Peptides against a protein of PDB entry 5B16. Designs and how they scored, part 108

Target 1, 136 residues: chain A of PDB entry 5B16
Amino acid sequence: TPSRINHNERLEFLGDAVVEFLTSVHLYYLFPSLEEGGLATYRTAIVQNQHLAMLAKKLELDRFMLYAHGPDLCRESDLRHAMANCFEALIGAVYLEGSLEEAKQLFGRLLFNDPDLREVWLNYPLHPLQLQEPNT
Target 2, 136 residues: chain A of PDB entry 5B16 as posed
Amino acid sequence: TPSRINHNERLEFLGDAVVEFLTSVHLYYLFPSLEEGGLATYRTAIVQNQHLAMLAKKLELDRFMLYAHGPDLCRESDLRHAMANCFQALIGAVYLEGSLEEAKQLFGRLLFNDPDLREVWLNYPLHPLQLQEPNT

## One batch from the design tools (peptide; made by RFdiffusion4, then SolubleMPNN)

Design b2_p26_1_s4 (from b2_p26_1, 12 letters changed)
Fold by OpenDDE base, seed 2:
Structure b2_p26_1_s4 (fold): chain B 136 residues (1-136), chain A 26 residues (1-26)
Amino acid sequence: as target 1 above (136 residues)
Amino acid sequence: AEEEARRRREELLERIRRLLEELAAE
């Protein structure tokens, strides 16, 4: 495996964790009364390859994939998986070279096209239940 | 104004929830 591919895989590994973490944190605070199963369901929905590929498309990573890996991505599922991985690598790179905040902002901008929803996601108010349970 | 803002936030949260439910249903 070429060194470049290995580097991308490492970035994907990091990016996967960052995406999972950011998603988890925001869901946790946005839905203080939601049980773990519900939180996990929403997290899975957000970070699944299909959704991440949709986010990747907003960055025109599909064009990149076709350019760089066209012959290897004959199946739609393969393209989706590759786009998701590329998205993770990008988030990983943003975190690595920038900050978690920058990764959060980028991720939030892509998650919601609606600026009002984006603002709530990124700048969630402290819920009364969280005030009652400050240690949770 | 504060009550209106609270309600607005609640509405937005509900919209987020609906979007997440839609994603989860895919």
Scores: peptide ipSAE 0.632, ipTM 0.930, DockQ to the pose 0.866
Fold by OpenDDE base, seed 1:
Structure b2_p26_1_s4 (fold): chain B 136 residues (1-136), chain A 26 residues (1-26)
Amino acid sequence: as target 1 above (136 residues)
Amino acid sequence: AEEEARRRREELLERIRRLLEELAAE
């Protein structure tokens, strides 16, 4: 249905922006001494289709995609791309129906399996130097 | 205690950095 396709594409569009924004903010605070190029490199690594597809797999979207769209996803690259898009749409939907905080929590939970790393990412605490010099 | 917490955080950040570098290398 064209309407459903358009809806998913719109959610994907929104989700792409949300994922990029969240990633940017967290990287910015976690690595206060990292130059723009480094921040951009890490952001690209996090939001690239291959990685988002891996996150999507944690939600078993691969099984869903194969069940619903198997004939159109004969190639692994096509599946990864579709999974990444689906993941973006999901994040977009969570943001739209819930909040940015809910999207942040979901994204963080999927981003890191290690709970200690997850906590650091989600809270993005100020660097010790920033704590000592809060006005910087 | 505060120094220990700071060191722990630095270790965790370094682990995150390593993971990100691994992702960037893909």
Scores: peptide ipSAE 0.629, ipTM 0.929, DockQ to the pose 0.858
Fold by OpenDDE base, seed 3:
Structure b2_p26_1_s4 (fold): chain B 136 residues (1-136), chain A 26 residues (1-26)
Amino acid sequence: as target 1 above (136 residues)
Amino acid sequence: AEEEARRRREELLERIRRLLEELAAE
């Protein structure tokens, strides 16, 4: 009997892992000579709340958050944190109800406004487990 | 040809790197 909040937190948990995994895999292939420390730095930069909130804004999640939780999100830092969590939950839902490929495509489209950079990011080889994941 | 494509990819990767460095600096 989990509440809607608990369910959303579960989706966030899943989405966090998906975003982390996709980011890790793509960085790994994009920068084959980059040491672990550098890879970790870039991953942290990509998945940090401020950046995920920026991606969430592209999906107009800020409008949704203010509509649903405006009184509780008066501080900018609170809004960013909530938007990042909501974004993770969304990615989790896309993975759960769709596929890892769909999550990858959505995430990649949001990461880069430049279509050339986006294509480079998206067209690098996927981990074998990503290719073998069943759709739901 | 292939060399031109390689150079293009390297340029794009460098642009990505610069963007990531900017994010990491926040």
Scores: peptide ipSAE 0.629, ipTM 0.929, DockQ to the pose 0.776
Fold by OpenDDE base, seed 5:
Structure b2_p26_1_s4 (fold): chain B 136 residues (1-136), chain A 26 residues (1-26)
Amino acid sequence: as target 1 above (136 residues)
Amino acid sequence: AEEEARRRREELLERIRRLLEELAAE
């Protein structure tokens, strides 16, 4: 369906921005002393196709892709790319139909299996220097 | 208690950093 394809591409476009934005914001707050180059490196690592595909696998998008498009995704690299795009579209849809907060929560749940790390990522507690800043 | 919580947060942040470094190395 051409209209659905177009819609999915638009969602992917939106989702790409949301994923990058959320990643940037959380990294910025979590690592207040990290220089731009380091922040950019971590962001790239998080939003790269290979990693997003791993997150997509947690939602069983791999099964969906293989079921629906198996013949066209015989190569692992093709599957990873498709899964990453599908994941972006999903995040875009969650943001569009829900909220940025919902997208944040979903993304955070998938980023870290460890609940303690997840909690830190989602709530990004202030660094000691940041805690003292209001008093200065 | 507050200092202990701070140390705990720092430890968790370091663990996150290590995971990100691993991702960056891939």
Scores: peptide ipSAE 0.624, ipTM 0.928, DockQ to the pose 0.850

Design b2_p26_2_s1 (from b2_p26_2, 11 letters changed)
Fold by OpenDDE base, seed 5:
Structure b2_p26_2_s1 (fold): chain B 136 residues (1-136), chain A 26 residues (1-26)
Amino acid sequence: as target 1 above (136 residues)
Amino acid sequence: EEEEEDKRLLELAHEVMEKINQHQLS
């Protein structure tokens, strides 16, 4: 019923918060001696649009926009911005219709190519998501 | 199994994207 643009913007709003939250929680637990400034800098690097666009590319999200709206996204900067927004919308949707755990799983697998680092992110013993959703 | 999990997540992402495009989410 609502326009596609409004629908996506609402999901982007939600997804932005989820990405920020997941990132913040993981950094907080993984780096207990890191000061707030360092945590904030690291978070910024992870959640910046350019990085989220790269994650979106790993999921081939460009397939959902280039065919129908290719001419509107002919500029690299425009595509990057759209991809980042699309990724936020996706994470928001996964959280909304699935769970925070599923959002964490998806986000974590994309963040790291190294299996060991991925394992730490996804299965850190003190992570609140594991405590709250033990049956996932 | 690693590749299978990646494939699963890719499929999940695409399924969710289709739902977004069809306005089937809350």
Scores: peptide ipSAE 0.462, ipTM 0.853, DockQ to the pose 0.524
Fold by OpenDDE base, seed 2:
Structure b2_p26_2_s1 (fold): chain B 136 residues (1-136), chain A 26 residues (1-26)
Amino acid sequence: as target 1 above (136 residues)
Amino acid sequence: EEEEEDKRLLELAHEVMEKINQHQLS
């Protein structure tokens, strides 16, 4: 419904900022010698729609897709955008209803366990969140 | 366990998503 779409868009807006922030924090601590340009480039790669869509898939967020424009989601790019947006909305909602800490735990866990990033991240000093997350 | 933590996060995500869909979030 239009109201639901608008609601999600607002959450996406918030979540986008949270994702950007959390990513920035991770990069800042893990790459203490990397200049701003490098940090920004790395951040862009982490928060791009393709990557966020993969994270969304890990959480099986496809189960919650809106099908108002169902046929449009048949295209890979459209589905990717939808999944990425859904992930942003989720993070935004977690922050809104819970806390930034909860958002950190959710997002951080996904990041550190992401095959595309884990190899890179683990080769650097562990982020505080990584140390806090149990491996049990 | 790592698997247990993953399950917890998945459940959290789904609970939040359900609330979103039901317009339960401000």
Scores: peptide ipSAE 0.457, ipTM 0.847, DockQ to the pose 0.499; fails the geometry check
Fold by OpenDDE base, seed 4:
Structure b2_p26_2_s1 (fold): chain B 136 residues (1-136), chain A 26 residues (1-26)
Amino acid sequence: as target 1 above (136 residues)
Amino acid sequence: EEEEEDKRLLELAHEVMEKINQHQLS
């Protein structure tokens, strides 16, 4: 079996693609009149490490990295990068073992509850996942 | 329901992370 690092890196690779895809889908539906350049700009903002790290924090993913590599993650910037990668690995794993729908539900729920983006989304037509959010 | 969903997603995330750490995923 591959090393843990290799294992996580492969999942990160997959998860990165899934995150990019799901983000694109969300933006496409949320902003039906926004041109490609604007969509791309928003996507970049959503998937940047700093933002993904915040989503990872909501899921308390720090529990899964600090025990083995705590001394190496003492700096906040290092932790953010690790948290973002961990989040990608998680999404990749959810997609791999479950389905794209499950990954979409997990990622979408986190996005919709993100305080930095909620105010922006509230001013536009809701994505289907936002429409069903009250029922969750 | 919102709180229940948040709890469910947190549990799912942690379950998957445990499997990752144990190399139980493909």
Scores: peptide ipSAE 0.460, ipTM 0.848, DockQ to the pose 0.474; fails the geometry check
Fold by OpenDDE base, seed 1:
Structure b2_p26_2_s1 (fold): chain B 136 residues (1-136), chain A 26 residues (1-26)
Amino acid sequence: as target 1 above (136 residues)
Amino acid sequence: EEEEEDKRLLELAHEVMEKINQHQLS
């Protein structure tokens, strides 16, 4: 329904921003010598639809695709796009109902299979100004 | 511990998705 689609798109919009923000902040601090172009390229690789779709698959979000879109997802590219959007909506919802920290935890744990790299991402010290801000 | 956390996050994700589908989010 249009209302359902609009609701999901709003969450997707929010989630896209959250994913972009979290990615940008972490890349900025993790790679202090990387130039803007490199940071942007790395960010694009992390947040591109193909990658987000893979993260969505890890969460088995395809189980919800049938409820939202039905038979329109016969093409692999369409499914990938829908999965990426669904993942963004999820992150947006986690931020909205929970906190930015929870969104970071969820996103970070999915991003990295290597425990050491995951630990760095999840526990990297934030700037003092960031620590002073509320999670929502 | 890691396995339990992964399971927790999966469950959380699914709960949130269900709320999305039911329009229970603010």
Scores: peptide ipSAE 0.468, ipTM 0.853, DockQ to the pose 0.531

Design b2_p26_2_s2 (from b2_p26_2, 13 letters changed)
Fold by OpenDDE base, seed 2:
Structure b2_p26_2_s2 (fold): chain B 136 residues (1-136), chain A 26 residues (1-26)
Amino acid sequence: as target 1 above (136 residues)
Amino acid sequence: AVEEEDERLRRLAHEVMQKINEHQLQ
Protein backbone atom coordinates (compact mmCIF):
# COMPACT_ATOMS: atom_id res chain seq x y z
CA THR B 1 0.00 0.00 0.00
CA PRO B 2 1.11 3.60 -0.51
CA SER B 3 1.14 4.19 3.24
CA ARG B 4 3.40 1.20 3.77
CA ILE B 5 5.77 2.37 1.07
CA ASN B 6 5.94 5.88 2.48
CA HIS B 7 6.64 4.58 5.96
CA ASN B 8 9.26 2.21 4.62
CA GLU B 9 10.97 5.05 2.79
CA ARG B 10 11.24 6.97 6.05
CA LEU B 11 12.81 3.96 7.70
CA GLU B 12 15.19 3.60 4.77
CA PHE B 13 16.24 7.21 5.23
CA LEU B 14 17.00 6.62 8.88
CA GLY B 15 18.67 3.29 8.26
CA ASP B 16 20.90 4.73 5.58
CA ALA B 17 22.26 7.21 8.10
CA VAL B 18 22.77 4.53 10.74
CA VAL B 19 24.60 2.24 8.33
CA GLU B 20 26.80 5.11 7.21
CA PHE B 21 27.57 6.08 10.78
CA LEU B 22 28.38 2.60 12.02
CA THR B 23 30.56 1.93 9.01
CA SER B 24 32.41 5.20 9.49
CA VAL B 25 33.11 4.51 13.15
CA HIS B 26 34.39 1.04 12.42
CA LEU B 27 36.70 2.18 9.65
CA TYR B 28 37.97 5.07 11.74
CA TYR B 29 39.23 2.74 14.45
CA LEU B 30 40.25 -0.13 12.22
CA PHE B 31 42.47 2.04 10.04
CA PRO B 32 43.97 4.72 12.31
CA SER B 33 46.59 5.77 9.76
CA LEU B 34 44.35 5.85 6.71
CA GLU B 35 43.53 9.28 5.32
CA GLU B 36 39.99 10.52 4.75
CA GLY B 37 39.96 9.64 1.07
CA GLY B 38 40.80 6.05 1.78
CA LEU B 39 38.24 5.83 4.57
CA ALA B 40 35.58 7.23 2.27
CA THR B 41 36.45 4.75 -0.45
CA TYR B 42 36.13 1.81 1.90
CA ARG B 43 32.87 3.14 3.26
CA THR B 44 31.42 3.43 -0.22
CA ALA B 45 32.33 -0.15 -0.95
CA ILE B 46 30.75 -1.40 2.27
CA VAL B 47 27.46 0.47 1.96
CA GLN B 48 26.83 0.15 -1.77
CA ASN B 49 23.57 -1.46 -2.84
CA GLN B 50 25.21 -4.65 -4.05
CA HIS B 51 26.79 -5.27 -0.68
CA LEU B 52 23.72 -4.38 1.35
CA ALA B 53 21.69 -6.69 -0.85
CA MET B 54 24.03 -9.53 0.03
CA LEU B 55 23.57 -8.77 3.71
CA ALA B 56 19.82 -8.75 3.19
CA LYS B 57 20.08 -12.15 1.57
CA LYS B 58 21.92 -13.51 4.61
CA LEU B 59 18.86 -12.54 6.62
CA GLU B 60 16.55 -14.01 3.97
CA LEU B 61 14.75 -10.70 3.51
CA ASP B 62 13.87 -11.73 -0.03
CA ARG B 63 10.94 -13.62 1.45
CA PHE B 64 9.33 -10.27 2.13
CA MET B 65 9.89 -8.96 -1.39
CA LEU B 66 7.50 -11.39 -3.01
CA TYR B 67 4.43 -10.09 -1.22
CA ALA B 68 4.56 -6.39 -2.05
CA HIS B 69 6.56 -6.12 -5.27
CA GLY B 70 7.14 -9.64 -6.54
CA PRO B 71 6.16 -9.17 -10.17
CA ASP B 72 8.35 -6.08 -10.56
CA LEU B 73 11.48 -7.71 -9.18
CA CYS B 74 12.24 -10.16 -11.97
CA ARG B 75 15.38 -8.26 -12.98
CA GLU B 76 18.46 -8.80 -10.87
CA SER B 77 19.17 -5.08 -10.60
CA ASP B 78 15.65 -4.35 -9.41
CA LEU B 79 15.80 -7.07 -6.81
CA ARG B 80 19.20 -5.91 -5.62
CA HIS B 81 17.98 -2.36 -5.18
CA ALA B 82 14.87 -3.50 -3.34
CA MET B 83 16.89 -5.76 -1.08
CA ALA B 84 19.30 -2.96 -0.24
CA ASN B 85 16.40 -0.65 0.57
CA CYS B 86 14.80 -3.34 2.68
CA PHE B 87 18.01 -3.80 4.63
CA GLU B 88 18.23 -0.07 5.29
CA ALA B 89 14.63 -0.03 6.48
CA LEU B 90 15.37 -2.94 8.77
CA ILE B 91 18.37 -1.22 10.33
CA GLY B 92 16.36 1.96 10.69
CA ALA B 93 13.59 0.08 12.43
CA VAL B 94 15.99 -1.72 14.75
CA TYR B 95 17.51 1.59 15.73
CA LEU B 96 14.13 3.26 16.14
CA GLU B 97 12.44 0.54 18.16
CA GLY B 98 15.56 -0.76 19.88
CA SER B 99 18.89 1.00 20.07
CA LEU B 100 22.01 1.93 18.17
CA GLU B 101 23.77 -0.88 19.99
CA GLU B 102 21.33 -3.43 18.63
CA ALA B 103 21.74 -2.04 15.14
CA LYS B 104 25.52 -2.23 15.52
CA GLN B 105 25.39 -5.84 16.62
CA LEU B 106 23.14 -6.86 13.77
CA PHE B 107 25.07 -5.00 11.11
CA GLY B 108 28.49 -5.89 12.46
CA ARG B 109 27.86 -9.60 12.65
CA LEU B 110 26.66 -9.62 9.08
CA LEU B 111 29.56 -7.54 7.79
CA PHE B 112 32.51 -9.52 9.02
CA ASN B 113 33.19 -13.22 9.14
CA ASP B 114 36.70 -12.67 10.45
CA PRO B 115 36.49 -12.91 14.24
CA ASP B 116 39.26 -10.36 14.80
CA LEU B 117 37.63 -7.77 12.60
CA ARG B 118 34.25 -8.51 14.14
CA GLU B 119 35.68 -8.00 17.60
CA VAL B 120 37.04 -4.61 16.61
CA TRP B 121 33.65 -3.68 15.22
CA LEU B 122 31.66 -4.80 18.24
CA ASN B 123 34.09 -3.55 20.89
CA TYR B 124 35.55 -0.34 19.51
CA PRO B 125 36.46 2.32 22.08
CA LEU B 126 33.64 4.44 23.43
CA HIS B 127 33.68 8.19 23.04
CA PRO B 128 34.58 10.06 26.25
CA LEU B 129 31.03 11.37 26.50
CA GLN B 130 29.69 7.84 26.36
CA LEU B 131 32.01 6.88 29.19
CA GLN B 132 30.61 9.72 31.24
CA GLU B 133 27.05 8.71 30.40
CA PRO B 134 27.12 4.92 30.13
CA ASN B 135 23.40 4.59 29.40
CA THR B 136 23.38 7.11 26.57
CA ALA A 1 27.14 -21.18 18.70
CA VAL A 2 27.79 -19.16 15.56
CA GLU A 3 24.91 -20.76 13.72
CA GLU A 4 22.64 -20.24 16.69
CA GLU A 5 23.45 -16.55 16.84
CA ASP A 6 22.94 -16.17 13.11
CA GLU A 7 19.54 -17.78 13.42
CA ARG A 8 18.68 -15.46 16.30
CA LEU A 9 19.50 -12.46 14.15
CA ARG A 10 17.40 -13.78 11.29
CA ARG A 11 14.47 -14.26 13.65
CA LEU A 12 14.86 -10.74 14.96
CA ALA A 13 15.03 -9.35 11.46
CA HIS A 14 11.91 -11.19 10.42
CA GLU A 15 10.00 -10.01 13.47
CA VAL A 16 10.94 -6.42 12.70
CA MET A 17 9.93 -6.85 9.09
CA GLN A 18 6.54 -8.13 10.16
CA LYS A 19 6.05 -5.05 12.32
CA ILE A 20 6.97 -2.82 9.40
CA ASN A 21 4.50 -4.56 7.15
CA GLU A 22 1.74 -4.29 9.73
CA HIS A 23 2.49 -0.64 10.54
CA GLN A 24 3.25 -1.41 14.16
CA LEU A 25 6.35 0.73 14.46
CA GLN A 26 6.28 4.13 16.16
Scores: peptide ipSAE 0.415, ipTM 0.833, DockQ to the pose 0.510
Fold by OpenDDE base, seed 5:
Structure b2_p26_2_s2 (fold): chain B 136 residues (1-136), chain A 26 residues (1-26)
Amino acid sequence: as target 1 above (136 residues)
Amino acid sequence: AVEEEDERLRRLAHEVMQKINEHQLQ
């Protein structure tokens, strides 16, 4: 069987793509007049390790840092990187066994404290079933 | 209500993380 670390790395790979996709779609719809360079810069800011680590902190994912690797996480930068990776693995897992919609819900709720901005995020992209729902 | 939902999502996230650690997801 694969190691726990290897298992997480595969989920991180998947989660990274999901996070990047969801972010891209959101920015694309919210800023229809923003050029590619601006969209890319904004995306980078959202998906960078430091930001994802903050989202991981909101979920208290530090509880899941492996004890055996604890000494390797003594430095702030190492912990930040591990937290970001853990968040990616989580999103990857949610997508894998849940759905893209669930991943979007989780990610969106964490991204914004402002209820209005959160609502805007949750409306993009629209799931086919959401087309029949008022979403009020 | 908002705090309750945030707590629910946190619990859900933790459940998923436990499954990851137990290699239940492949």
Scores: peptide ipSAE 0.471, ipTM 0.857, DockQ to the pose 0.505
Fold by OpenDDE base, seed 4:
Structure b2_p26_2_s2 (fold): chain B 136 residues (1-136), chain A 26 residues (1-26)
Amino acid sequence: as target 1 above (136 residues)
Amino acid sequence: AVEEEDERLRRLAHEVMQKINEHQLQ
């Protein structure tokens, strides 16, 4: 229904901000010598739809969308986008009804428990300037 | 322990998702 769609979109809006914030804080502390450009690039890589969709998959969030939109989500890219949006809505809801700390715990646990995401955290993309001047 | 925690998180997520679907959160 339009009401549900709007409801999820509002939560997604909130969750997007929470995910961005939590990711930023994590990166800030994890890489104290990394410049802003590198931090921003890394953040983008972490919060991309592919990764959020992986987190959503771990939580089996597909159970909440595929029945209503099966044919519309047959495309892999569409499914990833929907899963990522659903994850953002979830985080938004957890923050709204609980706390930022609870959202942080949920998000962090998923990030640290997933081998693929761990690999991303350990092998972050370098800023072009870092590639050119690695010792800077 | 890891598996139990993962299951706990899934339960939490599903409970929240159910509330979202029922439009109980705002």
Scores: peptide ipSAE 0.454, ipTM 0.851, DockQ to the pose 0.496
Fold by OpenDDE base, seed 1:
Structure b2_p26_2_s2 (fold): chain B 136 residues (1-136), chain A 26 residues (1-26)
Amino acid sequence: as target 1 above (136 residues)
Amino acid sequence: AVEEEDERLRRLAHEVMQKINEHQLQ
C-alpha cells in the first residue's frame, strides 16, 4: 500500500543517514592520514547497494519481502536494490526504537567476518557513536 | 559466545522487521 511504502521509505531515509554517519566517523578516525577522496571511495564501497544487499542477506531479510514482491524482484538488480533499502530501513528502525549504539553494534557485527577487525570497529573509542539510550 | 550474539542480533533484526511490516514504528 502507499502508506506502507511511505513508511518504509521514511525508515530507509533515516537508515541511510545512520549508515553513512557510522561509516564516515569510523573511517575518519581509523584512517587519520587518508585524504578525503580515499575516505569517500572507501565509504562508497561500504554503503553501496551491492554491499548492503549482502549484509541484508546475512540477516535473511529477503524473508520479509519475497511474499509481497516476489514477481517484482525477479531481476537481480531489483533484488539488490530492494535488499539494500530493506537493510537501511532496518538500521533506521533500530536507531529509532533503540539507539545509535545499537545500530552501530548491528552494523559492525555484520560488516566484518574477521573477529579482530570486528572488535576494532565495535570498540574503537568514537565518542559520537558511544551514546547511551537516554542521550539519543 | 560470538555465535550466540550473532543469533541474538538476527532475532532482533527479525523482530524489528516484523514491526516494520505491521506498521508499528513511527
Scores: peptide ipSAE 0.454, ipTM 0.847, DockQ to the pose 0.530

Design b2_p26_2_s3 (from b2_p26_2, 12 letters changed)
Fold by OpenDDE base, seed 2:
Structure b2_p26_2_s3 (fold): chain B 136 residues (1-136), chain A 26 residues (1-26)
Amino acid sequence: as target 1 above (136 residues)
Amino acid sequence: MVEEEDKKLLEYARKVMEKINEHQLR
């Protein structure tokens, strides 16, 4: 139904922004000597649909997608795109219903299998939004 | 402890996703 699509699209919209923001902030701090062009390129690599789809796979979101959309996702490319969108919607929902911190934690956990790298990601300076909402 | 935290986080994510799906299916 139009209402269902609209809601998911709204979450996707929000999630896209959150993913971009989290990535940008962390790249900024993690690579202080990297120029803007390099930062942008790195960000693109992290947030591109193919990569987000892989992150979604770690959460087994494909199982949910098959349930919801079934045959429409029989093509790998279609599934990948849908998975990426679903991941964005998920991050958006986590942010909306939880906090930016929770979104950061989830995203970081999926990005890094190495605990040391994950720790660096998670414990870098607080995001501006977190400073505004210290209890979230 | 770290593993348990990861588990909780992933579980939370799945719950959120389920909620999204429930909304879409209703």
Scores: peptide ipSAE 0.177, ipTM 0.696, DockQ to the pose 0.636
Fold by OpenDDE base, seed 1:
Structure b2_p26_2_s3 (fold): chain B 136 residues (1-136), chain A 26 residues (1-26)
Amino acid sequence: as target 1 above (136 residues)
Amino acid sequence: MVEEEDKKLLEYARKVMEKINEHQLR
């Protein structure tokens, strides 16, 4: 059977990049003594489908998915994948229509309930190039 | 307890999702 058309693929692509970036920056400053390999491993854990699906559940994104209650999502793995993709699309859209700042805040709010970790997330230094970008 | 700013942000996210959904259905 042919793969179904995913109308969110472009947004997922963008969102994936945003999530990867934000996660990388966060980990970089949160763990200054952790080597690159450890940072990469931690990043993988944060952005893997299973985890992103959990974040998506916090927002009840299943309400916004096409065929969310259809037979196509009868398997747990399929549901996790769909939810993760939906989350990526959301982050991509938030970045696109809002800003990187809004994407950062949303992602951070969902990632961390701990206020100390939240603060580190919200207050990490921006690269000078981001300061040169026009306001969105 | 969710702070006011958090509520606003989450509401914004939901609105964005609604737009995405509407676009897909068109």
Scores: peptide ipSAE 0.209, ipTM 0.735, DockQ to the pose 0.524
Fold by OpenDDE base, seed 5:
Structure b2_p26_2_s3 (fold): chain B 136 residues (1-136), chain A 26 residues (1-26)
Amino acid sequence: as target 1 above (136 residues)
Amino acid sequence: MVEEEDKKLLEYARKVMEKINEHQLR
């Protein structure tokens, strides 16, 4: 039986790029001596479905998904996958309707509960493109 | 799970989710 869940694939596409970009920039500056393979492995850990689903739970997207699409989400693995995709769509929408800065803040606040770690994320050096267009 | 200082951002995120949901239902 095909799922009735619409993940807004275009927003997911955009959100995936934003999440990967923000993560890449963060890792690049925080670990200046880490080789590409290490950076890529760390990025994969941050943006994998299981982790994104945990971040989505902080926004109560599990309640949202169960309320809207409960019959299609009887399995925990299905719910995690759906939440991860929905989270990507959310980040894409925040970037599209707001800004990269807002997407960064949302993502960073969800990534870290520790104030010191959050501070490092939220105030890391800006990428040159962000400096050129700070409001985009 | 979300800090009190994040309330405004959470509210914004919820509004975005509502828009996404509306788009899916159309």
Scores: peptide ipSAE 0.059, ipTM 0.587, DockQ to the pose 0.524
Fold by OpenDDE base, seed 3:
Structure b2_p26_2_s3 (fold): chain B 136 residues (1-136), chain A 26 residues (1-26)
Amino acid sequence: as target 1 above (136 residues)
Amino acid sequence: MVEEEDKKLLEYARKVMEKINEHQLR
């Protein structure tokens, strides 16, 4: 139904923004001397559908996706795109139902298998906006 | 493997995803 589609797309929209924001903030601190163009390039690489689909697979989101849309997702490319969207929706929902901190932790956990790199990601200073809206 | 520290967060994520899925199937 239109309402169903709109709701999930809204979560995806929100999640896209959260992923974009978290990525931007961390890249900003990780590369203090990198120009905007370089930061944008790295951000694109991190948030591209193929990468988000891999993160989604780590959470086994395909269980949910295939259950809901199995017949329509036989092609690998279709599945990857759907998985990426599903991941964004999940992050959006985590932000909405929980907090930006929880979204950051989840995203960071999935981004880095190396615990040292993960720790660096998770311990970077929060952006002022993150501090202002810790549980929004 | 998921470390013990991550279990709660991942379980939460799973529950959130279930809610999304339920709504999507409606």
Scores: peptide ipSAE 0.238, ipTM 0.750, DockQ to the pose 0.524

Design b2_p26_2_s4 (from b2_p26_2, 15 letters changed)
Fold by OpenDDE base, seed 3:
Structure b2_p26_2_s4 (fold): chain B 136 residues (1-136), chain A 26 residues (1-26)
Amino acid sequence: as target 1 above (136 residues)
Amino acid sequence: SEEERLRELEKKAREVMEKINQHQLQ
């Protein structure tokens, strides 16, 4: 329905900002020697539709989308775009109904299957070089 | 391709994070 579409678009708008923010903060901590241009490149790689669609697939949103909107998603690119948007809306909803922390946890759990890598990302610990120069 | 570039970037990022992880686990 038009009302549902509007609601999802609003949540997507919010979720996009949350994903961008979380990604930026974590990259800042994890790559202290990387210049702004490099940080921006990695951020783009993480938050682009193709990657977000992959995360959405872990939640089986592809099956959901095909069930609900199969005829409208005949192109693979259309499906990826729709899944990415749906994922952003989901993150937006989690933030809205819960907290930034919960959104971070969900996002991190999907980014990494390895528990140790997940732990590093979620806690964005200070890099050893930053510990030596804690003025940042 | 853009997809290939993405995979390479993600691979490099994971490698760096693995090194950081090893450092913290020691």
Scores: peptide ipSAE 0.023, ipTM 0.523, DockQ to the pose 0.021
Fold by OpenDDE base, seed 4:
Structure b2_p26_2_s4 (fold): chain B 136 residues (1-136), chain A 26 residues (1-26)
Amino acid sequence: as target 1 above (136 residues)
Amino acid sequence: SEEERLRELEKKAREVMEKINQHQLQ
């Protein structure tokens, strides 16, 4: 595998962790009365490929995918999978080049159309584990 | 404003993706 493809896969790996982490932390605060099973189910729903692909579409990442891959992604399911992976790589890159805070803000902006929920997501106190990121 | 900041983040995100894709095409 070419080094650049490996780099993108590495970013995807990182982004997957960031998305999972941010989702877990904020669900914990947004739904204080929801039991663990509900939290886990909700997290799965948020981070599944079909949802991440929809978030990627909000950023118009499909224009990049169509340019780069063309006929290789003619199937809707293939495009969704690629878009989800691309979104993870993007979040990983934002975290790597910027900060966890910036990744959180971007992710939250895309997740919530409701301004009130978005406000809670963006401004709730950071989890202690997030303090390990110096740019947060 | 916060909304303006978020829009700038979205713009930056797209720029990052553009760079990533450009490298993949080389």
Scores: peptide ipSAE 0.246, ipTM 0.744, DockQ to the pose 0.537
Fold by OpenDDE base, seed 1:
Structure b2_p26_2_s4 (fold): chain B 136 residues (1-136), chain A 26 residues (1-26)
Amino acid sequence: as target 1 above (136 residues)
Amino acid sequence: SEEERLRELEKKAREVMEKINQHQLQ
């Protein structure tokens, strides 16, 4: 039987892929004229550990982590890294136990505090050509 | 900072929203 640590690492592995996938898809549709390099830059900004740690803080995962692992997380940098990993594991768990749609909704709610920006991110309309030719 | 980069992304998203709004009014 795998340890809880091994389970969390597996969830983190899955969550990392889900976060990157969702981010890639949304950026692709939101910015149809942006070149690959720009898309990659924006993706990096969204999914890098420091930003994921900020999202984790919105869920108060720092308080949870300090309660469970306080002695091992004395340094702020260590805490941020652990929070990012925990956030990935959380997204992985939501995807595994629920659906990709649920993971998308949770991720989107945390990414943007502005309701208008959140709406654009989650529900950006497809280009008319994409609607007419879905198999392209 | 990552926060600054995100704000820049949000700015671009806002611009996209404006374009969408203009299209909806047409």
Scores: peptide ipSAE 0.021, ipTM 0.497, DockQ to the pose 0.019
Fold by OpenDDE base, seed 5:
Structure b2_p26_2_s4 (fold): chain B 136 residues (1-136), chain A 26 residues (1-26)
Amino acid sequence: as target 1 above (136 residues)
Amino acid sequence: SEEERLRELEKKAREVMEKINQHQLQ
């Protein structure tokens, strides 16, 4: 396997964990009275491939994938799956080369188009220390 | 469906936002 493919797969692995972690943490704190089943349902909706592919489309990864790998992505389902994986790799790369905060910001900006919802998602206190040192 | 779940999430988020805003304003 070429080094780039291996690297992308490793980044996908990392990104998958980061996306799941961020989603879990934010849901946990946003909905303190919601039971585990509800939290899990929301998490599933957010992190499933179809949704991640939609987020990837906001970054125009579809255009990128079609341009670079169009012949291999003739089916729409193949494109969606590839975009979801690419999105995970991107988040993994942002976390690896940047920080969890940067990954959080990018993910949150894509998750909600509504500025008010985005504000709540990104700036709701996720830890007691955030009240003293708010994340921006 | 996924879209319905996401819409429900947004609805709940809006409700939480309203509660948060009320606490901040009071």
Scores: peptide ipSAE 0.075, ipTM 0.617, DockQ to the pose 0.019

